# Peptides against a protein of PDB entry 5FRP, part 6

Target 1, 225 residues: chain A of PDB entry 5FRP
Amino acid sequence: VEWTESIPQIIATREDISKELNQALAKTFIDSDPRVRRTSVMIFNKVPVTEIWKNITNKAIYTSLLHLAREKHKEVRELCINTMAKFYSNSLNEIERTYQNKEIWEIIDTIPSTLYNLYYINDLNINEQVDSVIFEYLLPFEPDNDKRVHRLLTVLSHFDKKAFTSFFAFNARQIKISFAISKYIDFSKFLNNQESMSSSQGPIVMNKYNQTLQWLASGLSDSTK

## One batch from the design tools (peptide; made by RFdiffusion4, then SolubleMPNN)

Design b2_p21_7_s1 (from b2_p21_7, 9 letters changed)
Fold by OpenDDE base, seed 3:
Order: C-alpha cells, then sequence, then structure tokens
Structure b2_p21_7_s1 (fold): chain B 225 residues (1-225), chain A 21 residues (1-21)
C-alpha cells in the first residue's frame, strides 16, 4: 500500500523532472556561450528523431533551434541549418501527425520556409548551404512520382510569400543547371565525333562549353546577379 | 552549468534507449 502511494509521487516527480529538463534545455539554446548552443543543437543529431519528439515537448526548444539558423556564430549556424533540415526530413519520414504532437508539427512545418528565407541574407556561403540541404533533405531525389509530389506539396504548404519567391528563384537556377548539364552532354557527344570537332563550329562549341563550365564552377550564386 | 544539464539529458536519453532495446 505504501509503495502504491509512492507511485504517483514518483510519476509526478518524473514528469516534473522531464519538465525541468525541458526548461533547462530551452535555456541552453539561448546561452551566451556558442559551445553550449552547439551542444544543444547536437542533441538533435545524436538522439533519434522518435526520441526527440517523445522527450522534447517544450515548444521553445524547437523555436530556438530554428532561430539559430540566423546565428552570428558561423559554426553554430551551419550546424543548425544542417540539423534542422535533417530533422525535418526525418520527422516527415518517421513521425506521424497526431493530435498530441500537432503544436510541435506547426513549428517543424516552418523549417522549409525558415531555410528558404535565409536566401534573403544574400550570403554566398549561406546560399550554398541552403542549396545543399534542400537537395539532401528537403527535396531529395525520389523516383516515385507520387511520393515526390507529396513531399513537394508538404514543403510548399507552409511557405510564406518570401519563401515562395526564393523557391521560384531556386527552381530557375535548377533549370539553368539542367540546361548546362544538357550542354555538357551535347559537348561530350560533339567531342566524341571527330568530324564535328574539325568543323568550323568546333571552336564555337568549345567556347560555349567552357563558359558553361565556368558558370557551373563559379557556383550558382553568381547567376542570380 | 548548462553543459552539465545537456550531458545529463543525453545520458538519460541514451539510458532510455537502452532500456527499450
Amino acid sequence: as target 1 above (225 residues)
Amino acid sequence: SSSKILEELEKKEEEERKKRE
């Protein structure tokens, strides 16, 4: 009987501990020491996504994570951008939408918008990183058309106006890249045809190819100016 | 310190993971 009476206290204590831990964790994301902030972000990398969703219930933690995407400290920012993109992807793949986690999903669903909004900082390094995480985590290659469309719609469903603008700009760049790749393929075919190389068009094609390669090598950032 | 709290959180999460496994 005494043991049974202690169980509610233990449960309450555990819940209290969990709450206290969540509160403490929330504070670490806004700590003045970038090492502490880094460690906080790393929790999302070290702990399985399912456990994060289960154990981290304080909304402030997730909002703080997203805020670190604009962190002044470069290392923390870069880590955060990668982490939140990966976390988003993992969440979409592994976490079901329920009534209980709805409030957290409302925050997580803003990750794509948060990332696309980083393009407005006009920092080349940030742009490259955002491009990378978009291809790797947000809109990864998916051979199944239905799944690909569903993912795309999910990503777009919570975009703000600025994110949409960035998205369209990004797509425009993708078209250019696709065109460049196509030209590369054409050039490769041309190079393999000796008769074509000896033609008067050879130098012209070569020049266009070199320009295309230079554009690709200079990164996608220069093409937006 | 915030760092100790984080370490404790990580340890607890790892322990919980081990208990499930």
Scores: peptide ipSAE 0.020, ipTM 0.573, DockQ to the pose 0.022; fails the geometry check
Fold by OpenDDE base, seed 4:
Structure b2_p21_7_s1 (fold): chain B 225 residues (1-225), chain A 21 residues (1-21)
Amino acid sequence: as target 1 above (225 residues)
Amino acid sequence: SSSKILEELEKKEEEERKKRE
C-alpha cells in the first residue's frame, strides 16, 4: 500500500526530471557553439536507441537533430548525417510502433526524405556522405529479399516529391557509376594486353577508357580521388 | 551543458542495463 502511494510521486518526479532534461537537451541542439551541438548529436551515438526513445520525449529534439543535417558547420553536419541515418536504422530494427511513440515516429520517418533532400545542395562531399549512409543504414545489404523489399517500401513510404526525384536520380547515377566501373575494369584488362593494344581497336578503347575516367573523376570529390 | 546531459543519459542507460541483468 505504501509502495502504491509512492508511485505517483515517483512518476511525477521522474517526469519532471525527464522534462527538465529534455528541455535542456533541446536547447543544446540550437546552441551557438558547434561543440555543444556536436556533443548533443553524440548522445544519439552513445546511448542505445531504446534508451533514447525512452528518455528523449521532446519532439523538438528530434526535429532539431534533423535540421543539423543542413547546418553550416561541416563537422557537426557530417556527424549529424551519419547519426540520424544510423538512428533511423536502429529505430526500425529495435523500436516498435505504438500509440505512445507515434509522434516521434512521424519525425523519424522523415529521416530518409531529409537525407535524400540533401542532394539538392549540390555539394559533392555531402552527396558522397549521403550515398554512404544510404547504403550503410537506410538501405543496407540484406540477403533476404522480403526484408529488403519491406525496408525499401518503408523508406519510400514517407518520401516527399523532392525525395522521390532525388531517389531516382541517385539510382540512375549509381547505375551509371557501376557501369562505368565495369567498363573501366574491362578497359584495363584490354590495355594490359599488348596484342590488343596493337590492334585497330586500341585507340578506340583508349579513348573510351579516358572518357570513363574523366566521368568518374568528375563525380567524385577530390578527397576520395 | 550537453556534456552533463550526455553523462546523465549514459548513467540512466547503465542503470537500466543493470536492472535487466
Scores: peptide ipSAE 0.023, ipTM 0.585, DockQ to the pose 0.020; fails the geometry check
Fold by OpenDDE base, seed 1:
Structure b2_p21_7_s1 (fold): chain B 225 residues (1-225), chain A 21 residues (1-21)
Amino acid sequence: as target 1 above (225 residues)
Amino acid sequence: SSSKILEELEKKEEEERKKRE
């Protein structure tokens, strides 16, 4: 009986301690020292996803993590972008959706939108990083068609309007890149034929080839310009 | 491991707070 009476108090005490720790952790994400912010982000990389979901229950921490994607400090921002993308992927794979974690999932489900919205900053380095994490974590290679479609639908289901716009632009860019590569190959084959180069079509093809190379050289991370 | 990390972060936050005071 005494043991049973002590359990609620112990649970309550642990909850209080956990709450205090969560509050303290939340403050570290907005600390003026970028080293502190970096360390905070690293928690999500060092601690297993299951333990994060179990121990970090303050939704403000997750919101703050997402905010660091627009951090002025480059190192912290880059770390945050990679971390949140990975965390999203791991969460989808390992964390079940329950009534208890619904509020956290509502935040985590916005990670794809948060990442796609970074394209509007119009920074080449950020664009490259977003491209990278999309292919690695958000929409990874999946040979199973059903799983691939399911992941895609999951990602898209929580998009805001801006994210959809950037998503379509991104896809358009990828298509354009693919076409450019195909043209490059065709032009290369043509250019290797000396007879073709001496023809009336030679200068035209050469011009198109140069344009293609210039476009490719401008950066694969460039928007649909 | 998560609890240890949280404790470390709390300590760092406290240290930073003291520096600002």
Scores: peptide ipSAE 0.017, ipTM 0.506, DockQ to the pose 0.037
Fold by OpenDDE base, seed 2:
Structure b2_p21_7_s1 (fold): chain B 225 residues (1-225), chain A 21 residues (1-21)
Amino acid sequence: as target 1 above (225 residues)
Amino acid sequence: SSSKILEELEKKEEEERKKRE
């Protein structure tokens, strides 16, 4: 009987501890030391998604995570972008939408928009990273058509106007890249044919080839940066 | 410190993961 009477007190204490831990964790995401912020982001990489959703209930933590995608410190920003994209994908796959977790989902559902909005910074390194995480985590390869469409609709369902604009721009760029690659292959075949190179079309094709290469190169970030 | 708190959290989570495996 005495043991049973102690259970409510223990539960209450645990809840208080959990709350305190969440509050403490929330502070780490906004710490002035980039190393602390980095470590905070790494929690989302090291802990299973199901445990994160269970134990991290403070909305401010999730909001702060999303804000780090735009911070000035390059290393933390890059880590955050990868982390939030992966976390989004894992959440879609493993976490059910319930009444209890609705408020957290409202934040998580903004991750795609947050990522697409990074294109407006007009930084080549950021753009490449966003491209990568979109391909890997947001809109991954899915052979099942129904699943692929469902994922796409889920991603788009919470876009703001700016995100839609960047989405269309991204798709347009992909089309251009695909076209450029196709042309590159054609040009390469042409250049390997000596008879074709000796023709009157040789210089014209070479010029187009060089333009294509220049365009492709301009889309890539400087590896030294 | 914030760093110490994070370290403690990571340790706890690792321990829980090991218990589930």
Scores: peptide ipSAE 0.021, ipTM 0.569, DockQ to the pose 0.022

## One batch from the design tools (peptide; made by RFdiffusion4, then SolubleMPNN)

Design b2_p22_1_s2
Fold by OpenDDE base, seed 4:
Formats: sequence, structure tokens, C-alpha cells
Structure b2_p22_1_s2 (fold): chain B 225 residues (1-225), chain A 22 residues (1-22)
Amino acid sequence: as target 1 above (225 residues)
Amino acid sequence: SEEEELKKILEEAKKLAEELEK
């Protein structure tokens, strides 16, 4: 435990973590003591994402992190779920896809699927947590519609069949509604700022606006039934 | 149903996204 607790400091002070350290860390993620596993997960919370990607090169660590989402120990599991979701989001935002990090990205890209597969456990607490991290980290509120769509497509692109089914069952409606609402707000702002709808884009915007309104109206009516 | 249509759209979007990553 003490050794693992020192890792964040080591990563912060050293540009390169030795292969040996990576190997040792890989062992701590699968340690029989849940405290050790917990501390291992905390590394991903305490160290900036860029430094993690730079220094943690053992793919087994990332794989083990994902496996802890199904950990029997509740505290470790909960921490892991939050951590991996946040890490995924931060990675998407801050880490470029390169040839060198391709193998790690292949693992990280499975995080959304891993999270959505947790719905099949049929545990209320887990479901609530998954919902929380999805909307906080995986599909956060983004005022830019294009960015939201891009993020959504990115998340969906790596779904297995089960994850997709789960997404559809638990989140698809919420996501759709959120997009529609956001689009509505954007259009409303746009319309308020444009004095003259005389631009060539005016009719197009109006059509999209109307479609969004119709969709919102229909969706809200269904939710109240 | 609207739900089925949405599912289809999302599936198509997923496929498209996968193709773009290749």
C-alpha cells in the first residue's frame, strides 16, 4: 500500500517510469488486498492523464483497470467505475491517437462498452453510478452540437452488441432529448441574435428549428404518458 | 416505431463511425 501510494509522486517527478515499475504496478492492480487495488486505481485520479499515458506503458495495467469495474469489493469497484470514465473522457480530450499508443487506445476505447455492460448486472446502485458517469464523463453536456454528435459517435463506434443494446435501453432517449434541447437552445439564441432572417441560411435554420420543436413536443408528450 | 427507427439510425451511425476509424 505504501509503495503504491508513492507512485503518483514518482510519476510526477520522473519523466519515464521504468519497466520494472510498470510491472510492479501491474501486480498491485490484481493484488489480493482491496486496499492495494484501491490505491492502484487512485493513481489514475492523482496523476494527470498526459503523464499516465506517458509513463504507464504496460497494457496489462489498463486491462486490469477495466476489469476492476466488476470487482467484488464495492469501494474498489465504485472508484474504478468513476476513474475509468473520467480517464476515458480526459484521454479523448487530451491524448492524440498515434501509432505508438495504438495498443493502449484499443483498450481505452472499450471503456464505454465496459461501462454499459455493467447494466446487465442488474444492480440498482451500479446502474445509478453508470448513469452518473455517463453523463458526467462519457457524454457530458456540450453546448456545441457538432462536438456532442462527434463524442456520441466516438462512444458508439466501439460498442459491442450488448453495450449498444444497453445504451438503447437506458440512455438513448435521454441523449436524444438532451441533444434536442441543446439544439433548441442554440437555435433560439441564433434567432434572437439574427435581426434579419434574410440570409440564405435563414430558411434552413428555421426548418431545423421547427423539426427540433416538433421532436421535443412529441417526446415530452410521450414521457408524460 | 420511433424507437425502432432511432435504433436503426444509431446502428447506422455506429457502422459509419467504425468505417471512419479504419
Scores: peptide ipSAE 0.011, ipTM 0.340, DockQ to the pose 0.060
Fold by OpenDDE base, seed 1:
Structure b2_p22_1_s2 (fold): chain B 225 residues (1-225), chain A 22 residues (1-22)
Amino acid sequence: as target 1 above (225 residues)
Amino acid sequence: SEEEELKKILEEAKKLAEELEK
């Protein structure tokens, strides 16, 4: 526990975390003592996202972080769910996708699916927490329509089948409306530009526009029921 | 299915996003 508590300071001050330190940290995430696991998760809350990506290179650490979302210890699980959602959001905002970090991104990109799969546990407290972190970190309020749509597409692009099902069951109505509205605005702007209508993309955009309108109409009718 | 339709929309949206970044 004491060693793990010192890790955030070490990561913040040292540019080169040794392979040995990464290996040691990987062990703390799977330690039998929940206090050690908790402290390990807290590293991701105390250290800036850029420093974590730079210094934590062992993929097993990230995989282990995601596994803690389903652990038996309630406090560690709850902390992990909040931490991984926040870490995902911060990573999307601050970390570029490069060839060097591709393997880590492959793990981090599974965080949305990992979170949505928690709905299948059928625990009300877990469901409430998942709802909270989705709207706080995964799909936060974004006034820029393009950014909002891009974030939504990013989150959904790595969904497994179960995550999609959960998304439709729990969040699709609220998120679909926002997405449809954004698309409607974009298509309206596009249609107002005469040059775009004469392009080969004109009919495609018009078809998508009509689909969006139909979806909006159907969604509004369901909200009144 | 609604799921398949959403997947299609998402795939199309992803393609569009990739094209807009070019």
Scores: peptide ipSAE 0.018, ipTM 0.387, DockQ to the pose 0.052; fails the geometry check
Fold by OpenDDE base, seed 3:
Structure b2_p22_1_s2 (fold): chain B 225 residues (1-225), chain A 22 residues (1-22)
Amino acid sequence: as target 1 above (225 residues)
Amino acid sequence: SEEEELKKILEEAKKLAEELEK
């Protein structure tokens, strides 16, 4: 009975340790020393994505990671850009969307927009890096057309207006978006015809689809004016 | 043009979306 009473304290202690760790990490990401910030970013490269999602629960850490993409220190910035792109891709591949991780996903889903917004800095080196990480991590070559289209729609579904504009300017021609969208429409028709619309994910996919279509339509209208 | 094709696809998609909401 006495051991059972200690378990909540141990759990509380572990939670406290986890909280303290997250608080400490949050501070290191905003440290004045670029070496400390660099080390913080490297955690995302050294630790498996599943372990990061499990252990790093402080939203501020993820927000700070994304912010480092625009920091003045070149080495840290470059590392951050590569890291967040890779982390995004790995998260899409390995992490399920749950109620518990929803708030973190809301931040991670902004990574594509964060990256595409870097084009507005109008720096050739940054542009080249962004191009590289887009084709390596965000929109990698995928021989399966359905998977490729799904990834594309996932990336586009969380774009802000600026990111969308950049996408059309820099990547739309290379990705043959017309073909991808056509395949997605076919897929959507297929989903609608199958009883699989009964899944809780059906409405979400349709919402993303509609949002993507609206953005594409708006982007095309702006390019024709 | 690829752009015109995309516009057509988008229009078709919009029509489909409208039909699904009904």
Scores: peptide ipSAE 0.008, ipTM 0.342, DockQ to the pose 0.035
Fold by OpenDDE base, seed 2:
Structure b2_p22_1_s2 (fold): chain B 225 residues (1-225), chain A 22 residues (1-22)
Amino acid sequence: as target 1 above (225 residues)
Amino acid sequence: SEEEELKKILEEAKKLAEELEK
């Protein structure tokens, strides 16, 4: 516990966290002592997001963080849920997607699905917490419509089927999805008219967005039945 | 209804997506 508590300070003071530190931290996330696991999660709260991305390079740490969302220990679980949601939001706002951090982003992009899948536990306290973090961190109020739509599409683009179903059941009515979809259509038209957005990533983004639209359409069809 | 409008938009979006995949 004491060692883990020192990690935030070490990350803040040292530019290069050694491979050994990453390996040690990976172990603390799966430690049998809930206090150790709690302290491990707190690292993501105490250290700036930019420093986390810079210094924590072991993918297992991020994967373990996500797994703690289903932790049996209530305090650790609750802390983890808040932490990962906040970390996701901060990452979207502050971390650029690069080739070097692609593998970590692949994990971080699953945070929305991880959170929405918690609704299937059917626990009132968990549901309330998930609702809270969704509106605080995942889909915060944004006065800029384009930014708001972009955030929504980003969150939805990495959903698994279960997460999408939960989103539709719990949040779709509260979110102006119609506006988001309208903006997507405009964006799609824009992309279709611009032959030049032939960047290799264009089709991938479009496929993800199309999948989201298909899920939305399917969800609406199921609700009317 | 807002729901009907959303369905219409989604259908249009789906059609557009299909056209983009072609």
Scores: peptide ipSAE 0.007, ipTM 0.354, DockQ to the pose 0.032

Design b2_p22_1_s3
Fold by OpenDDE base, seed 1:
Structure b2_p22_1_s3 (fold): chain B 225 residues (1-225), chain A 22 residues (1-22)
Amino acid sequence: as target 1 above (225 residues)
Amino acid sequence: SLEKELKEILEEALKLAEELEK
């Protein structure tokens, strides 16, 4: 009986501590001093991705991380770009999508678009860094064609129009897009067949894939001109 | 241990912030 009463209190205390830590971190990410912001970003580099997802639950922290990609302070910006790309890749590899973490995933899924949008700044150093993190973390070398295509489709599925434009301008030549499109079509067919089996999420997923396919097709037509 | 590391980093960041505000 005593153990049952102590566990809830311990859990509650841990939750309270976690809340306080999240609130504090949210403040440090937007601190006026770049050294404080830098230290905040380093948390994502020093702590394993699984522990980050477990302990950092305040959405504002993730939003702030993404915002630092456009930071005026060069060192902080560069660190953030590398950090967020790596974090995205690690998350895809190690974090399962659940109902509980859906809201965080919605933010994390915007990382590719956030990075590709940096091309519009028209800074050569930023462009070089974006190129680097794309091929290191977003679209890494993968000898398995299915895995490679799956990763590509995952990245592209969350692109906005601007990101697609940048992708075709900067990266499309290096990616066998035709192969990816073929696999995408196959996957779409597969999804259509599954939708006929009455899954409530089927139509939503299919719509996203169809939209992505349309954008890819449009981009390819522009690149061939 | 990982939670502890996170806490330590946060504490360091907060301490730094306080020192700079002074």
Scores: peptide ipSAE 0.038, ipTM 0.581, DockQ to the pose 0.013
Fold by OpenDDE base, seed 4:
Structure b2_p22_1_s3 (fold): chain B 225 residues (1-225), chain A 22 residues (1-22)
Amino acid sequence: as target 1 above (225 residues)
Amino acid sequence: SLEKELKEILEEALKLAEELEK
C-alpha cells in the first residue's frame, strides 16, 4: 500500500523505472487487498493523463483497470468507474492517436462499452453512477455541436451490441434532448445577434430554429406524460 | 430534422461498429 502511494511521484520524476514500475503496478491492480487495488486506481487520478500514457505502457494495467468496474468491493468499483470515465475523457482531449499508442487506445476505446455494459447488472447504485459518469465525462455538455457530435460518434463507434442497447435504453433520449437544446441556444444567440433578418440565410435559419423548437416541445411533452 | 440527423449519425456509428467486429 505504501509503495503504491508513492507511484504517482515516481512516475512524475523517473522515466527509467518504467518497466519495473509497470510490472509492479500490474500486480497491484490484481492484488487480493482492496486497498492495494484502490491505491492502484488512484494513480490514474493523481497523475496527469499525458504522464500516464507516457509511463504506463503495460496493457495489462489498462485491462485490469477496466475489469475493476465489476469488482465486488464497492469502494474500489465506484472509484474505478469514475476513474476510467474521467481517464477516457481526458485521453480523448489530450492524447493523440499514434501508431505507438494504438494498442493502448484499443483498450481505452472499450471504456464506453464497459461502462454501458454495467447497466446489465441491474443494480440501482451502479446505474446511477454510470449515468453520472456518462454525462460528466463520456458525453459531457458541449456547447459546440460539432464537438459534441464528434464525441458522440467516437463513443458509439466502439460500442458492442449490448452497449448500443443500453445506450438507447438509458441515454439516447437524453442525448437527443441535449442536442436539441444546444441547437436551440445557438439559434437563439444567432437570432439575437442578427441585425438584418434580410440575409439570404435568414429564412433557412428561422426554419431550422422553428423545427428545433417543435422538436423540443414534442420531446419534452412526451417525457412528462 | 435534428432527430433525423441524430438517427443518421447513430446508424452510421452502428455500421462502423459492425465493421470493427468483423
Scores: peptide ipSAE 0.006, ipTM 0.354, DockQ to the pose 0.057
Fold by OpenDDE base, seed 5:
Structure b2_p22_1_s3 (fold): chain B 225 residues (1-225), chain A 22 residues (1-22)
Amino acid sequence: as target 1 above (225 residues)
Amino acid sequence: SLEKELKEILEEALKLAEELEK
């Protein structure tokens, strides 16, 4: 436990974290002692997101982090849910998608679905926490319409079927869908304005986008019935 | 499925948006 507590400092100070450290950390995430698992999760809270992405390259660590969202130990689970959501948001804001980090992004992109799937556990405390992190980290208030729509599209783009269903059931009502739709429309207009300057594929994408908007609108109407 | 189609559309839209921001 003590050495695990020192890991954040090591990660923050050293650019070249050894494969060995990554392997060791991967083990601490699945340790039988909840305190060890908790400490492992805290690394993602204590270390800047850029340093995490730079130094933690073992995919198993990220996968294990996501699995802890369904941990039986309440304190670890709650910490993990908050940590995952925050880490996702920070990653979207600060980490570029590159060829080198593609595999990690494939895991991180599942965080929204992972969180929305927690609604199916049918636990009031979990539901409240998921609601909280969605509005705080996944779909935060953004005054810029384009950025807001982009974030929403990003979150939705990796949803599984269950996540879509839960989104419409639980958050579509809270996220005044009307605002979401309006932002989608604004984004569509933005895209159209940009297309007037560029390539033959623009109209096709816009048509698909409009179809998506119609689908979202129809889905919202069905969920309100 | 409708969800798969939606996902594909959203992904394409995101790619386009990224290209336009460059």
Scores: peptide ipSAE 0.017, ipTM 0.343, DockQ to the pose 0.051; fails the geometry check
Fold by OpenDDE base, seed 3:
Structure b2_p22_1_s3 (fold): chain B 225 residues (1-225), chain A 22 residues (1-22)
Amino acid sequence: as target 1 above (225 residues)
Amino acid sequence: SLEKELKEILEEALKLAEELEK
């Protein structure tokens, strides 16, 4: 019986420790020293995504992380942009949406918009970085069409108007190319698996394959111009 | 444990912050 009474206290103590840690981390994210802020961001890179979601429960920390994408210190900003993009991708892949983590997800779901809004700064270096993280983490190459479409829809589902505008301006064409490439791969696999061209679907598939090739060829020619 | 690692990172960050306030 005495041990049972101590368990709530231990749990409370753990909760207290967790609370203290979260409070401390929240402060470090907004510290005046960029080194402190950098170290704070690095937590999201060093700690597995599942453990971050478990242990970092203060919403302010996540909000602060997103704000660092626009901070003045270049190194911290660049780190933050990469970190938040990667964290977003990892979260989508590894973290389930539950009632308990809903509030955090509401923040994390704004990462794509946050990133796309950086295009409005009109900085070439930032634009290049945003492009890089988009194709590395947000919209990575996925050979499975359903997964690819699902990811795209997920990313777009929380866009603000500005993000949509940026998406169409900067990434829409590239995404089309990626889809075409994926389709090409699918068709190639299909053709390789079809032992007999004698199926009624053979000519249809071949036609689509050729159209895809033509589209790819035309797209590549436009990029060289 | 990952919790331990997180704690260590936070402690380092806090120490750094304290040193800068001094």
Scores: peptide ipSAE 0.164, ipTM 0.681, DockQ to the pose 0.012

